# Designs tried in a protein design run: peptides against a protein of PDB entry 3T6J. Part 89

Target 1, 375 residues: chain A of PDB entry 3T6J
Amino acid sequence: PIVESYIGFIESYRDPFGSRGEFEGFVAVVNKAMSAKFERLVASAEQLLKELPWPPTFEKDKFLTPDFTSLDVLTFAGSGIPAGINIPNYDDLRQTEGFKNVSLGNVLAVAYATQREKLTFLEEDDKDLYILWKGPSFDVQVGLHELLGHGSGKLFVQDEKGAFNFDQETVINPETGEQIQSWYRSGETWDSKFSTIASSYEECRAESVGLYLCLHPQVLEIFGFEGADAEDVIYVNWLNMVRAGLLALEFYTPEAFNWRQAHMQARFVILRVLLEAGEGLVTITPTTGSDGRPDARVRLDRSKIRSVGKPALERFLRRLQVLKSTGDVAGGRALYEGYATVTDAPPECFLTLRDTVLLRKESRKLIVQPNTRLE
Target 2, 372 residues: chain A of PDB entry 3T6J as posed
Amino acid sequence: PIVESYIGFIESYRDPFGSRGEFEGFVAVVNKAMSAKFERLVASAEQLLKELPWPPTFEKDKFLTPDFTSLDVLTFAGSGIPAGINIPNYDDLRQTEGFKNVSLGNVLAVAYREKLTFLEEDDKDLYILWKGPSFDVQVGLHALLGHGSGKLFVQDEKGAFNFDQETVINPETGEQIQSWYRSGETWDSKFSTIASSYEECRAESVGLYLCLHPQVLEIFGFEGADAEDVIYVNWLNMVRAGLLALEFYTPEAFNWRQAHMQARFVILRVLLEAGEGLVTITPTTGSDGRPDARVRLDRSKIRSVGKPALERFLRRLQVLKSTGDVAGGRALYEGYATVTDAPPECFLTLRDTVLLRKESRKLIVQPNTRLE

## One batch from the design tools (peptide; aimed at target 1 G84)

Design b2_p28_4 (made by RFdiffusion4)
Pose (drawn by RFdiffusion4):
Structure b2_p28_4 (pose): chain A 372 residues (1-112, 116-375), chain P 28 residues (1-28)
Amino acid sequence: as target 2 above (372 residues)
Amino acid sequence: STLTAVTAPFSHLAVSSPLPDDEPITLD
């Protein structure tokens, strides 16, 4: 459509429980030139789902070209203006017929070297160069194969299923599936507090995982003297964001204030656990003399160490999502999401520095439409 | 005229969501 639109109580992020949605609406025009660069990603999107760490039976049944667009926003009502979105928020529809992927083009043109804190003098160079371009990649993947992948196991009214039980097996355990989503049950209704952050974490992780693929970069025009940087800046940005996320964690309530930031911190911790000197957090000192930190990500070890930690992580997340296993999901997540002062990082002590170097986001003013 | 301003996305995040303290601002 020339004009793209949508509205309702949709994103569930701000419900302390995680079920009730917050009302919003938007009207934006579809840009053509930048969209083809996405519809391309849609065309070859079919194969990639099978590159995911879980078998094809643990994935959605068919596939689709649901849609991927680039929208110049006219009116976005509500608390915020996301860079990209995958909707409608009803999973059943995501699997049965389809969903849509939205990359807002003109919001980007808004959001783009001393404020590059927690990086090094190198790094921020590659950051300034490849952040914008890589942003499209990470968004495309986050939206398309982030939430586009995965399958829910639901018990329909009768004792039957939405799938064949005897032929489905859990790779982690080896047994046959003992858990699932029963009638009326949904992602938010079960995982609740964690559902948003958990699902986002999965999407971003698939983001890096497939951001390691030559084809996607060929779609975005990255290869050779190119294919490096963008991937690096992407991962580096992920780990840095995992650091900045401490600001949005409340230690006194042992509570996270956001899904995306928390999920980023989790991915950071998983990478730190992979060890092998791949990632480091150094309690440095800024030129101003105050405290500071430098995030060190060895790029040569990206495929040899970091990738395994990813696909093992995604495999577990997805496995627990399909069977709807909350116990495992939480135990696997809230454990990763835990914030403490234990070394050789001391996140409780690092959070202060994160708050000192903290940033306050900008404001986006919006135009109106007068009737003549 | 009146305009509406909202909080921008996080610069380091590909996708973000509003925080509990975020509200639209009306400009005159």

Design b2_p28_4_s1 (made by RFdiffusion4, then SolubleMPNN; from b2_p28_4, 15 letters changed)
Fold by OpenDDE base, seed 1:
Structure b2_p28_4_s1 (fold): chain B 375 residues (1-375), chain A 28 residues (1-28)
Amino acid sequence: as target 1 above (375 residues)
Amino acid sequence: EKLVAVPAPDPDLPVSTPLDTDKPVVLE
């Protein structure tokens, strides 16, 4: 088998300022079958990047073909095991030197290994579809998230010599209709500039890219889904995201007004965006469980994903990218923290829902590192 | 010969292998 590993100060999720990497490492084996699907996605990446909701001027000047591999993890040392990785984590290097993507495929398997009877917050009618398609939808989402999420977008930079990597006279901010008014200066990075929101913001952008692009027929075809199956995968992917946004409340600490997990915060933000879209797209309904205690149900109207969800996500995602590209920290923080705010305001009453989420919290599963043998 | 990941020794433990399986998994 093909063995891959990495070790070092990689992810900065545990840094409150989003800059300092945590020491981690893994040993994994390449999943050849799944890797082949990601290779097909890579082959279409340049074209798919054009489908993202920002002008080409906000995208990379030159497409750099990355590697993308699915891995079965044998050993992981760190505070948390991710489902996917895009490295390096330096946007400037991603733009100029390239990047590598990996999907930790067996981590996904653990993530969706929930018994039907323990599956919370879904309508009964959705549970079977969710169980059936969660895995495939995760593959799609992770692929898009890593490759076209983290792998997309341009940072506007003025180098130490005063030169710009964009034409100041011709590039227009699609949100304002004006010329670019802010950029990254020499020595400034995404993490250094956006600091406390950098990790979560970027994850939100990447997740949004996944949801947005999974609607593209070519994407589903690449993963081998057509017709009704493709639509079900799309539905479950979106359903999973809105559910995850609710589950995310577990990772919010009201007393400190902070989030303890960047991805979960990102998912909550997306939920808020889709709720704001209205039109019956997403509904969270408090209920009473069979035990007589609080429960909740998340409903996603499948028929409104494209008509309501996509436009809302498009606008939001474009805004995320524009603010990122221009280094507009004030605007970015205002936007992101606005959606990341957790209150008990009606109609959602998120703090109350948080209590429900905590009440219904499933016991933590331990991921055990396997031994290996030859057979 | 094939490399095989060995599942958790005790199926009654509230733990999962990385592949969440009760049987050995061939690693390609």
Scores: peptide ipSAE 0.114, ipTM 0.653, DockQ to the pose 0.054
OpenDDE base, seeds 2, 3, 4, 5: peptide ipSAE 0.067, 0.048, 0.051, 0.093; ipTM 0.625, 0.477, 0.556, 0.609; seeds 3, 4, 5 fail the geometry check

Design b2_p28_4_s2 (made by RFdiffusion4, then SolubleMPNN; from b2_p28_4, 15 letters changed)
Fold by OpenDDE base, seed 5:
Structure b2_p28_4_s2 (fold): chain B 375 residues (1-375), chain A 28 residues (1-28)
Amino acid sequence: as target 1 above (375 residues)
Amino acid sequence: EKLVAVPAPHPDLPVDTPLDDDKPVVLE
């Protein structure tokens, strides 16, 4: 088998200011079959980047073909095992030197293992579809998230010599219609500027890219889905995201007004965006479980994903990118924290829903790292 | 001969704790 490893101070999720990396390391084996799917995605990446909802001036000047590999983790040292990785985490290096993507396939597989009877917050009619397509939809989402999410977008920079990496006279901010008024100065990074929201904000951008691009027929074709299957994969991917947004409430601490998990915060933000879109796209209904205790159901109208969901996500995703590119921390924080706010205001009553989520919380899954033997 | 991965003891679990899946996974 082909063995891969990495080691170092990489992810900054545990730093409240999003800057200091946690020391991590892993040893993994390449999954050749799964890697082949991601290689096909890489082959289309340059074309798919053009489908993202921002002007080319806000995209990287030059596409650098990345590596993308699916890995089965044997050993992982760190606070948590991710589903996917895009490295390095320095945007300047990503733009100039390129990047590598990995999917931790067996970690994803663990996440897929949900028994029907334990599946919370879904309607009965959706459970079977969810179980059937959760895995495939995750593959699509992770691929897009890592490759075209984390791998996309340009930072506007003024270097130490005063030179800009963009034309100040011709580049227009699509949100304001004006010239670019802010940028990163020499020594400033994404993490240093956006600080406390940097990690979650970036995850939200990447997740949004996944949802947005999974609607593209070419993406689904790359993963081998056509016709009704493709539509089901789309539906389940979006359904999973809105469900995840509800589940995310577990990781919110009301007393501290704090989120304890960056990805979950991101998923909640996306849920809020899609709820704001209205028109019956997403509905969360409090119910009573068979045990007589509070429960809830999430409904996604699949017929409105493209007509209602896509435009809402497009606008939101564009704003995320523009604010990121321009280093507009004030605007970015206002936008993101606005959607990340958890209150008990009707109609959603998120704090009340949080109680329901906690009540229906699944037992923590323990990931056990294997030993190896010859057979 | 094939290399396979098998569940290993976890320091936070009793030795007799059942796992959801203890099937070996082929590493190729």
Scores: peptide ipSAE 0.182, ipTM 0.751, DockQ to the pose 0.048
OpenDDE base, seeds 1, 2, 3, 4: peptide ipSAE 0.181, 0.082, 0.035, 0.100; ipTM 0.697, 0.617, 0.504, 0.636; seed 3 fails the geometry check

Design b2_p28_4_s3 (made by RFdiffusion4, then SolubleMPNN; from b2_p28_4, 15 letters changed)
Fold by OpenDDE base, seed 2:
Structure b2_p28_4_s3 (fold): chain B 375 residues (1-375), chain A 28 residues (1-28)
Amino acid sequence: as target 1 above (375 residues)
Amino acid sequence: EELVAVVAPHPDLPVDTPLADDKPVVLK
């Protein structure tokens, strides 16, 4: 088998400042069959990047074809095993040197094992679809998240010699209509500037890219979905995200006004964006469970994904990217923390919902034990 | 070759992802 590994201080999710990596490592075997699927996505990446809701001037000057490999993890050391990886985690290097994408296939396979009786916060009518398409939709989301999420966007930089990597006279900020007013100076990075929100903000951007681009027929075709199947995959992907936004409340600490997981914070932000879009796109309804205790239901109107959800996500995603590209920390923080704020204000009453989420949560194992045998 | 594994949770996974004691994976 083809073996891949990485080891070092790589992910900064546990750093309050989003900069210092935790020690992590894995050894994995290439899944050739699954890798072929992601290679098709890579082949379309340059074109798909053009579908993202920002001007080409805010995208990488040159597309650098990345590797994208599906791996089956033999062993993993760290705080947890992700579903996907995009490395390096330095945007400047991603921009100038390229990147590698990894999907941890057997980790994703675990995600496919969702049992109906354990599904919380979904309408009964959605549970069967969710079970059927959770795996496939997650494959789509991870692929897009890593390749076209983390792999997209340009940072505007002024180097140590004073030279800009963009034309100051012609590049226009699509949000303001003005010339670019801010950028990264020499030595400044995404993580160094955005600090405490950098990781979650970037995850939010990547997740949003996934949701946004999964609506594109070419993407679904690449993953082998057409017609009704494609629509179901889209629906379940979006449904999973809005549900995840509710589940995310488990990882919020009200007393400290902070989030304990960057991805979950990101998912909550997306939920807030889609709730703000209104028009019945997303509805969270407090209910009473069969046990007589508080419960909740998340409803996503699939007929409004394109008409209501996509435009809302488009605007939000563009703002995320523009603020990131221009190094506008103040604007970025205001935007992101605004959506990441958790209060008990009506109509959502998120702190009350959090109690429900905590009541319904399930214990998780924190162990990786690999075993191999010849067959 | 078959891989059996217990997978630790990660923020990238759905929070409700079931964790099996043994997850067989055929390496290809």
Scores: peptide ipSAE 0.028, ipTM 0.505, DockQ to the pose 0.195
OpenDDE base, seeds 1, 3, 4, 5: peptide ipSAE 0.026, 0.016, 0.022, 0.016; ipTM 0.469, 0.424, 0.482, 0.481; seed 3 fails the geometry check

Design b2_p28_4_s4 (made by RFdiffusion4, then SolubleMPNN; from b2_p28_4, 15 letters changed)
Fold by OpenDDE base, seed 2:
Structure b2_p28_4_s4 (fold): chain B 375 residues (1-375), chain A 28 residues (1-28)
Amino acid sequence: as target 1 above (375 residues)
Amino acid sequence: EVLVAVVAPHPDLPVDTPLADDKPVVLE
């Protein structure tokens, strides 16, 4: 077996300022079969990057082919085990030196081992589809999230010598219609500039890329899905995201007005974006459970994913990228924190929904290190 | 011979801790 490992101060999710890495490490074995799918995705990455909703001038100048492997984790040390990893966590290095993608395949498998009777907040008619396709859809989402999410976009930089990595005269901000007015100066990084929102913002961007690109037939084909199966995978992927946005409320602390988990905050933001799109795309309905206590149902209208969801996500994702590229912290913070705000305002009444989420909270899953043997 | 990963419950885990899957996984 091929063994991979990493160790060090890598992820900054636990740093309130998004800069200081938490010590973590893993030892894992390459899953060759799943890695082959990701290799196909890598082979298509350059073309798929062009499908992202920003001008080429906001994309990396040169595509650097990354490694992408699926790993079965044997041991992981850290505060949390991710489903996927894109490293290094420096956008400048991603642009100039490249990156490596990892899917932690067996972590995903554990995460999706949910019993039907314990599956919360879904319509009964969706539960079977969700159970069937959650795993496959997550493979798609993680692949896109890491490779084309974290692996996409350009930061506009002025170096120490005053040179720009973009043409100031010709590059136009698609949101403003004006020339680029802000950029990263020498020594400034994504994390240093965006600080408290950097991690969650980037996760939101990456998740959004996943949702957006999973609509592309080529992506589904790479993962072996066609026809009705492909549509079901898309549906479940989007459904999972909107559900996750509701579940995310568990990780919000109203008293402190803060989020305790960057990915969950990101998922809530996406939920808010899709709710804002309206037109019946996403509906969250408070209900009463069989136990007589509060419950809720999330409904996603499959027929409106492309017509309503995609355009909404496109606009949002473009804004995320443009603000990121230009180092517009004020604009980025305003946008992101706006969607990340949790209030009890109607019609959603998110704080009330949070109570429901907490009431229906599932037991935390434990990941146990396996033993190995020869057979 | 193949290398197989097997999940074994930690002795300090509660007895009623559900395991997702205890089936051996072949490590290729």
Scores: peptide ipSAE 0.133, ipTM 0.669, DockQ to the pose 0.048
OpenDDE base, seeds 1, 3, 4, 5: peptide ipSAE 0.127, 0.012, 0.101, 0.109; ipTM 0.609, 0.432, 0.693, 0.667; seed 3 fails the geometry check

Design b2_p28_5 (made by RFdiffusion4)
Pose (drawn by RFdiffusion4):
Structure b2_p28_5 (pose): chain A 372 residues (1-112, 116-375), chain P 28 residues (1-28)
Amino acid sequence: as target 2 above (372 residues)
Amino acid sequence: MGSYYFSPADDALTEEELAELEELLEAL
């Protein structure tokens, strides 16, 4: 459509329980030139789902070209303006017929060197160069194969299923599936507090995982003297964001105030656990004399260590999502999402530095439409 | 629902560096 639109109580992020949605609406025009560079990603999107750490039976049944667009926003009502979105928010529809992927083009043009804190004098160079371009990649993957992948196991009214039980097996356990989503049950209705952050974490992780693929970069025009940098800046940005996320964590209430930032911290912790000097947090000192930190990500160890930690992670997340296992999901997540002062990082002590170097986000003014 | 948001610390370009980014994007 020339004009793309949508509205309702949709994103559930701001419900302390995680079920009730916050009202919003948007009207934006579809840009053509930048969209083809996405529709490409859609065309070859089919194969990639099978590159995911879980078998094809643990994935959605068919596939689709649901849609991927680039929208110049006219009116976005509500609390915020996301860079990209995958909707409608009803999973059943995501699997049965389809969903849509939205990359808002003109919001980007808004959001783009001393504020590059927690990086090094190198790094921030590659950051300034490859942040913008890589942003499209991460978004495309986050939206398309982030939430585009995965399958829900639901018990329909009768004792039957939405799938064949005897032929499905859990790779982690080896047994046959003992858990699932029953009638009326949904992602938010079960995982609740964690559902948003957990699902986002999965999407971002698939983001990096498939951001390691030559093909996607060929779609975005990255290869050779190019294919490096973008991937690096992407991962580096992910780990740095994992650091900045401490600002949005409330230690007194032992509570996270956001899904994305928490998820990003979790991915950071998983990479730190992979160890092998791949990632480091150094309690440095800024030129201003105050405290500071430098995030160190060894790029040569990306495929040899980091990737395994990823596909094992995604495998577990997805496995627990399909069977709808809350116990394992939480135990696996809230454990990773835990914030403490234990070394050799001391996140409780780092958080202060994160708050000192903290940033306050900008404001996006919007135009109106007068009736003549 | 899936969504993707900017980090409060993503905006970090000068006027010159922005121009170079725009040139790079055009070259792609």

Design b2_p28_5_s1 (made by RFdiffusion4, then SolubleMPNN; from b2_p28_5, 11 letters changed)
Fold by OpenDDE base, seed 1:
Structure b2_p28_5_s1 (fold): chain B 375 residues (1-375), chain A 28 residues (1-28)
Amino acid sequence: as target 1 above (375 residues)
Amino acid sequence: MGTYYFEPWDDVLTEEEREALLARLKAL
């Protein structure tokens, strides 16, 4: 078998300032068959990057073909096991040297294991579709999230010698119509500037890229979905995200006004963006469960994904990228924390919904390390 | 960076905690 591994201080999710890496490591085996779909995505990456909702001046100057592999994890040492990984975590290195993407296939397989009777917060008419397409939609989302999410966008930088990596006279901020007024200075990084929101903000950007680009027919074709199947994969991917935004409330601590998980915070932000789009795209309805206790249902109007959802997400995603590229911490924080705020304001009453989410929690899933054998 | 696609993983509530949440929800 082909073995891959890494070890070191890699992820900073447990640092509230996004600066201190947690020590982790894994040993995994390459799944060649499952890697093929990601290789096809890589082959289209340069073209798909052009579909992102920012000018080429906000994208990498030179496309660097990344590596993308599906891995079956044999051992993982760390506080949590991801479904996908993009490394390195330095944007400058991603832009100049390249990056690697991995999908942890057997971890995803565990995540796919949902029993219909335990599936919370979905309408009954959506449950069967969700169960059927959750796995395939995750493959699409993970691929896009890692490759075209984390793997996209340019940081505007002035180096120690005073040179810019962009033309100050010609590059225009698409949100303001003005020249670029802020950038990263020597020694400044994404994490150092955006600090407490850096990890979650970046995850939100990557998740948003996934949702946005999964609407492109070429993406679904790459993954082998066409016609009605492609539309169902799209629907379930978006449905999963809005559901995840509700589930995310578990990871909010009201007493501290703090989020305990960056990805869940990101998913809540996306939910808020899509709720703000209005027009009946997303509806969260408090209900009473069969047990007589509080429950909730999330409804996504499939017919409004492209007409309402896509434009809303496009605008939001462009703003995320522009603020990231320009190092505009004040603007970025205002935008992101605005959507990440959890209140009990009507109509959603998110703090009340949080109590419902907590009430409906399922038993904790434990992931144990597998054995492998030679046959 | 790593992405996580898991259902909530925190421990389930005790019955006392559930009843407290229910009481709070009913009071609203």
Scores: peptide ipSAE 0.143, ipTM 0.805, DockQ to the pose 0.187
OpenDDE base, seeds 2, 3, 4, 5: peptide ipSAE 0.126, 0.127, 0.124, 0.143; ipTM 0.580, 0.804, 0.628, 0.807; seeds 3, 4 fail the geometry check

Design b2_p28_5_s2 (made by RFdiffusion4, then SolubleMPNN; from b2_p28_5, 11 letters changed)
Fold by OpenDDE base, seed 1:
Structure b2_p28_5_s2 (fold): chain B 375 residues (1-375), chain A 28 residues (1-28)
Amino acid sequence: as target 1 above (375 residues)
Amino acid sequence: MGSFWFMPEDDFLTEEERKKLLERLAAL
């Protein structure tokens, strides 16, 4: 078998300022069969990048073909196990040197293991569909998230010699209609500038890319889905995200007004964006469970994903990218923290919903090191 | 960066915590 490993100070999610990496390491085996799907996605990546909702001037100048591999993890040392990884964690290196993507396939498989009876916050008519397509939709989402999420976009930089990596006279900010007014100076990085919101903001961007691009027929074809199956995968992917946004409330600490998990914060932000789109796209309804205790249901109107959801997400995602590219921390923070704010304001009453989420919280899954064999 | 779907969290609510949650919800 082909063995992959890495070790070092890699992820900074536990640092409130996104600067200090946590020591992490894994040993994994390449899943060749699953890797083939991601290779097809890589082959289409250059074209799919053009479908992202920002001008080419905000995209990488040169496409660098990344590596994408599905891995079965044998051992993982760290505080948490990701479903996918994009490395390195430096945007400048991603743009100039390239990057690698991995999907931790057997970690994803654990995520799929939800019993119907324990599946919270979904309508009964969605549960079977969700169970059926959660796995495939995750493959699509993780692939897009890593490859075209983390792997997309350009940072505008002025180097130590005063040279710009963009034409100041011709590049226009699509949100303002004006020339570029801010950029990264020498020594400034994504993490150093955006600090406390950097990790969650980037995860939100990547998740949004996944949702946005999964609507493209070519993406579903790459993963082997056509017709009704493709539409179901799309629906379940979006449904999973809005559900995750509700579940995310578990990771908010009201007393400290902070989030304990960057990805969950990102998913909550996406939920807020899609709720703001209105028109019945997403509905969260407080209910009473069979036990007589508070419960909730999330409903996504399938017929409004393209007509309402896509445009809302497009606008939001473009704003995320433009603010990221220009190093506009003030604008980025205002946008992101605005959507990340958790209050008890009607109609959603998110703090009340949080209590419901906590009440309905399932037992934590323990991930144990797998055993593998060659047959 | 990695996509995390599982994080180490508290596994269970105590009965007291559950009671407090229900009281907060009932007060609304």
Scores: peptide ipSAE 0.086, ipTM 0.751, DockQ to the pose 0.175
OpenDDE base, seeds 2, 3, 4, 5: peptide ipSAE 0.093, 0.067, 0.083, 0.083; ipTM 0.648, 0.745, 0.654, 0.725; seeds 2, 4 fail the geometry check

Design b2_p28_5_s3 (made by RFdiffusion4, then SolubleMPNN; from b2_p28_5, 9 letters changed)
Fold by OpenDDE base, seed 4:
Structure b2_p28_5_s3 (fold): chain B 375 residues (1-375), chain A 28 residues (1-28)
Amino acid sequence: as target 1 above (375 residues)
Amino acid sequence: MGTVYFLPDDDVLTEEEKKELEERLKAL
């Protein structure tokens, strides 16, 4: 088998300032069959990058073909096992030197093992569809998230010699209509500038890219879905995201006004964006469970994903990228923290919903890593 | 960066805590 590994101070999710890496390492085996799908995605990456909702001037100057591999984890040392990885964690290096993506296939498989009776917050009519397509939709989402999410966009930089990596006279900020007024100076990084919101903001951008691009027929074709199956995968992917946004409330600490998980905060933000879009796209309804206790249901109107959801996500995603590219911390923080705010204001009453989410919280699954032997 | 699928924390609410939440929710 082909073995991959890494070790070191890699991910900064546990650093409140998003700067200090946690020591981790893994050993994994390449899953060739699943890797082939991601290879096809890589082959289309340059074209798919053009589908993202920002001007080419905000995208990488030169496409660098990344690696993308599906891995079955044999051993993982760290605080948590990811479903996917994009490295290095430096945007400047990603845009100049390239990057590698991995999907941790057997980690995803564990996530797929949710029993129907334990599946919370979905309408009964959606449960079977969700169970059927959550796996495939996750594969699509992870692939897009890593490759075209984390792998997309450009940081505007002024180097130590005063040279810019963009034309100051011609590049226009699509949100303001003005010339670029801010950028990263020498020694400044995404994490150093955006600090406490950097990790979650970037995850939100990557998740949003996944939702946005999964609507593209070519993406579903790459993963082997056509016709009604493709539409179901899209629906379940979006449904999973809005459900995740509700579940995210578990990871909010009201007393501290903070989030404990960057990805869950990101998913809540996306939920807020899609709720703001209105028009019945997403509805969250408090209910009573079969046990007589408080419950909730999230509904996503399939017919409004493209007409309502996509435009809302497009605008939001473009704003995320523009603020990231320009190093506009004030604007970025205002945007992101605005959507990440959890209050009990009607109609959503998110703090009340949080109580329901906590009430319905299930026991954590244990991930047991396999042993291997020679045949 | 890495996509993390977060599973629920091990800290599941006790029945007493659940009842407290239920009471709070009923009072709304």
Scores: peptide ipSAE 0.198, ipTM 0.815, DockQ to the pose 0.212
OpenDDE base, seeds 1, 2, 3, 5: peptide ipSAE 0.108, 0.066, 0.113, 0.038; ipTM 0.747, 0.721, 0.744, 0.656; seed 3 fails the geometry check

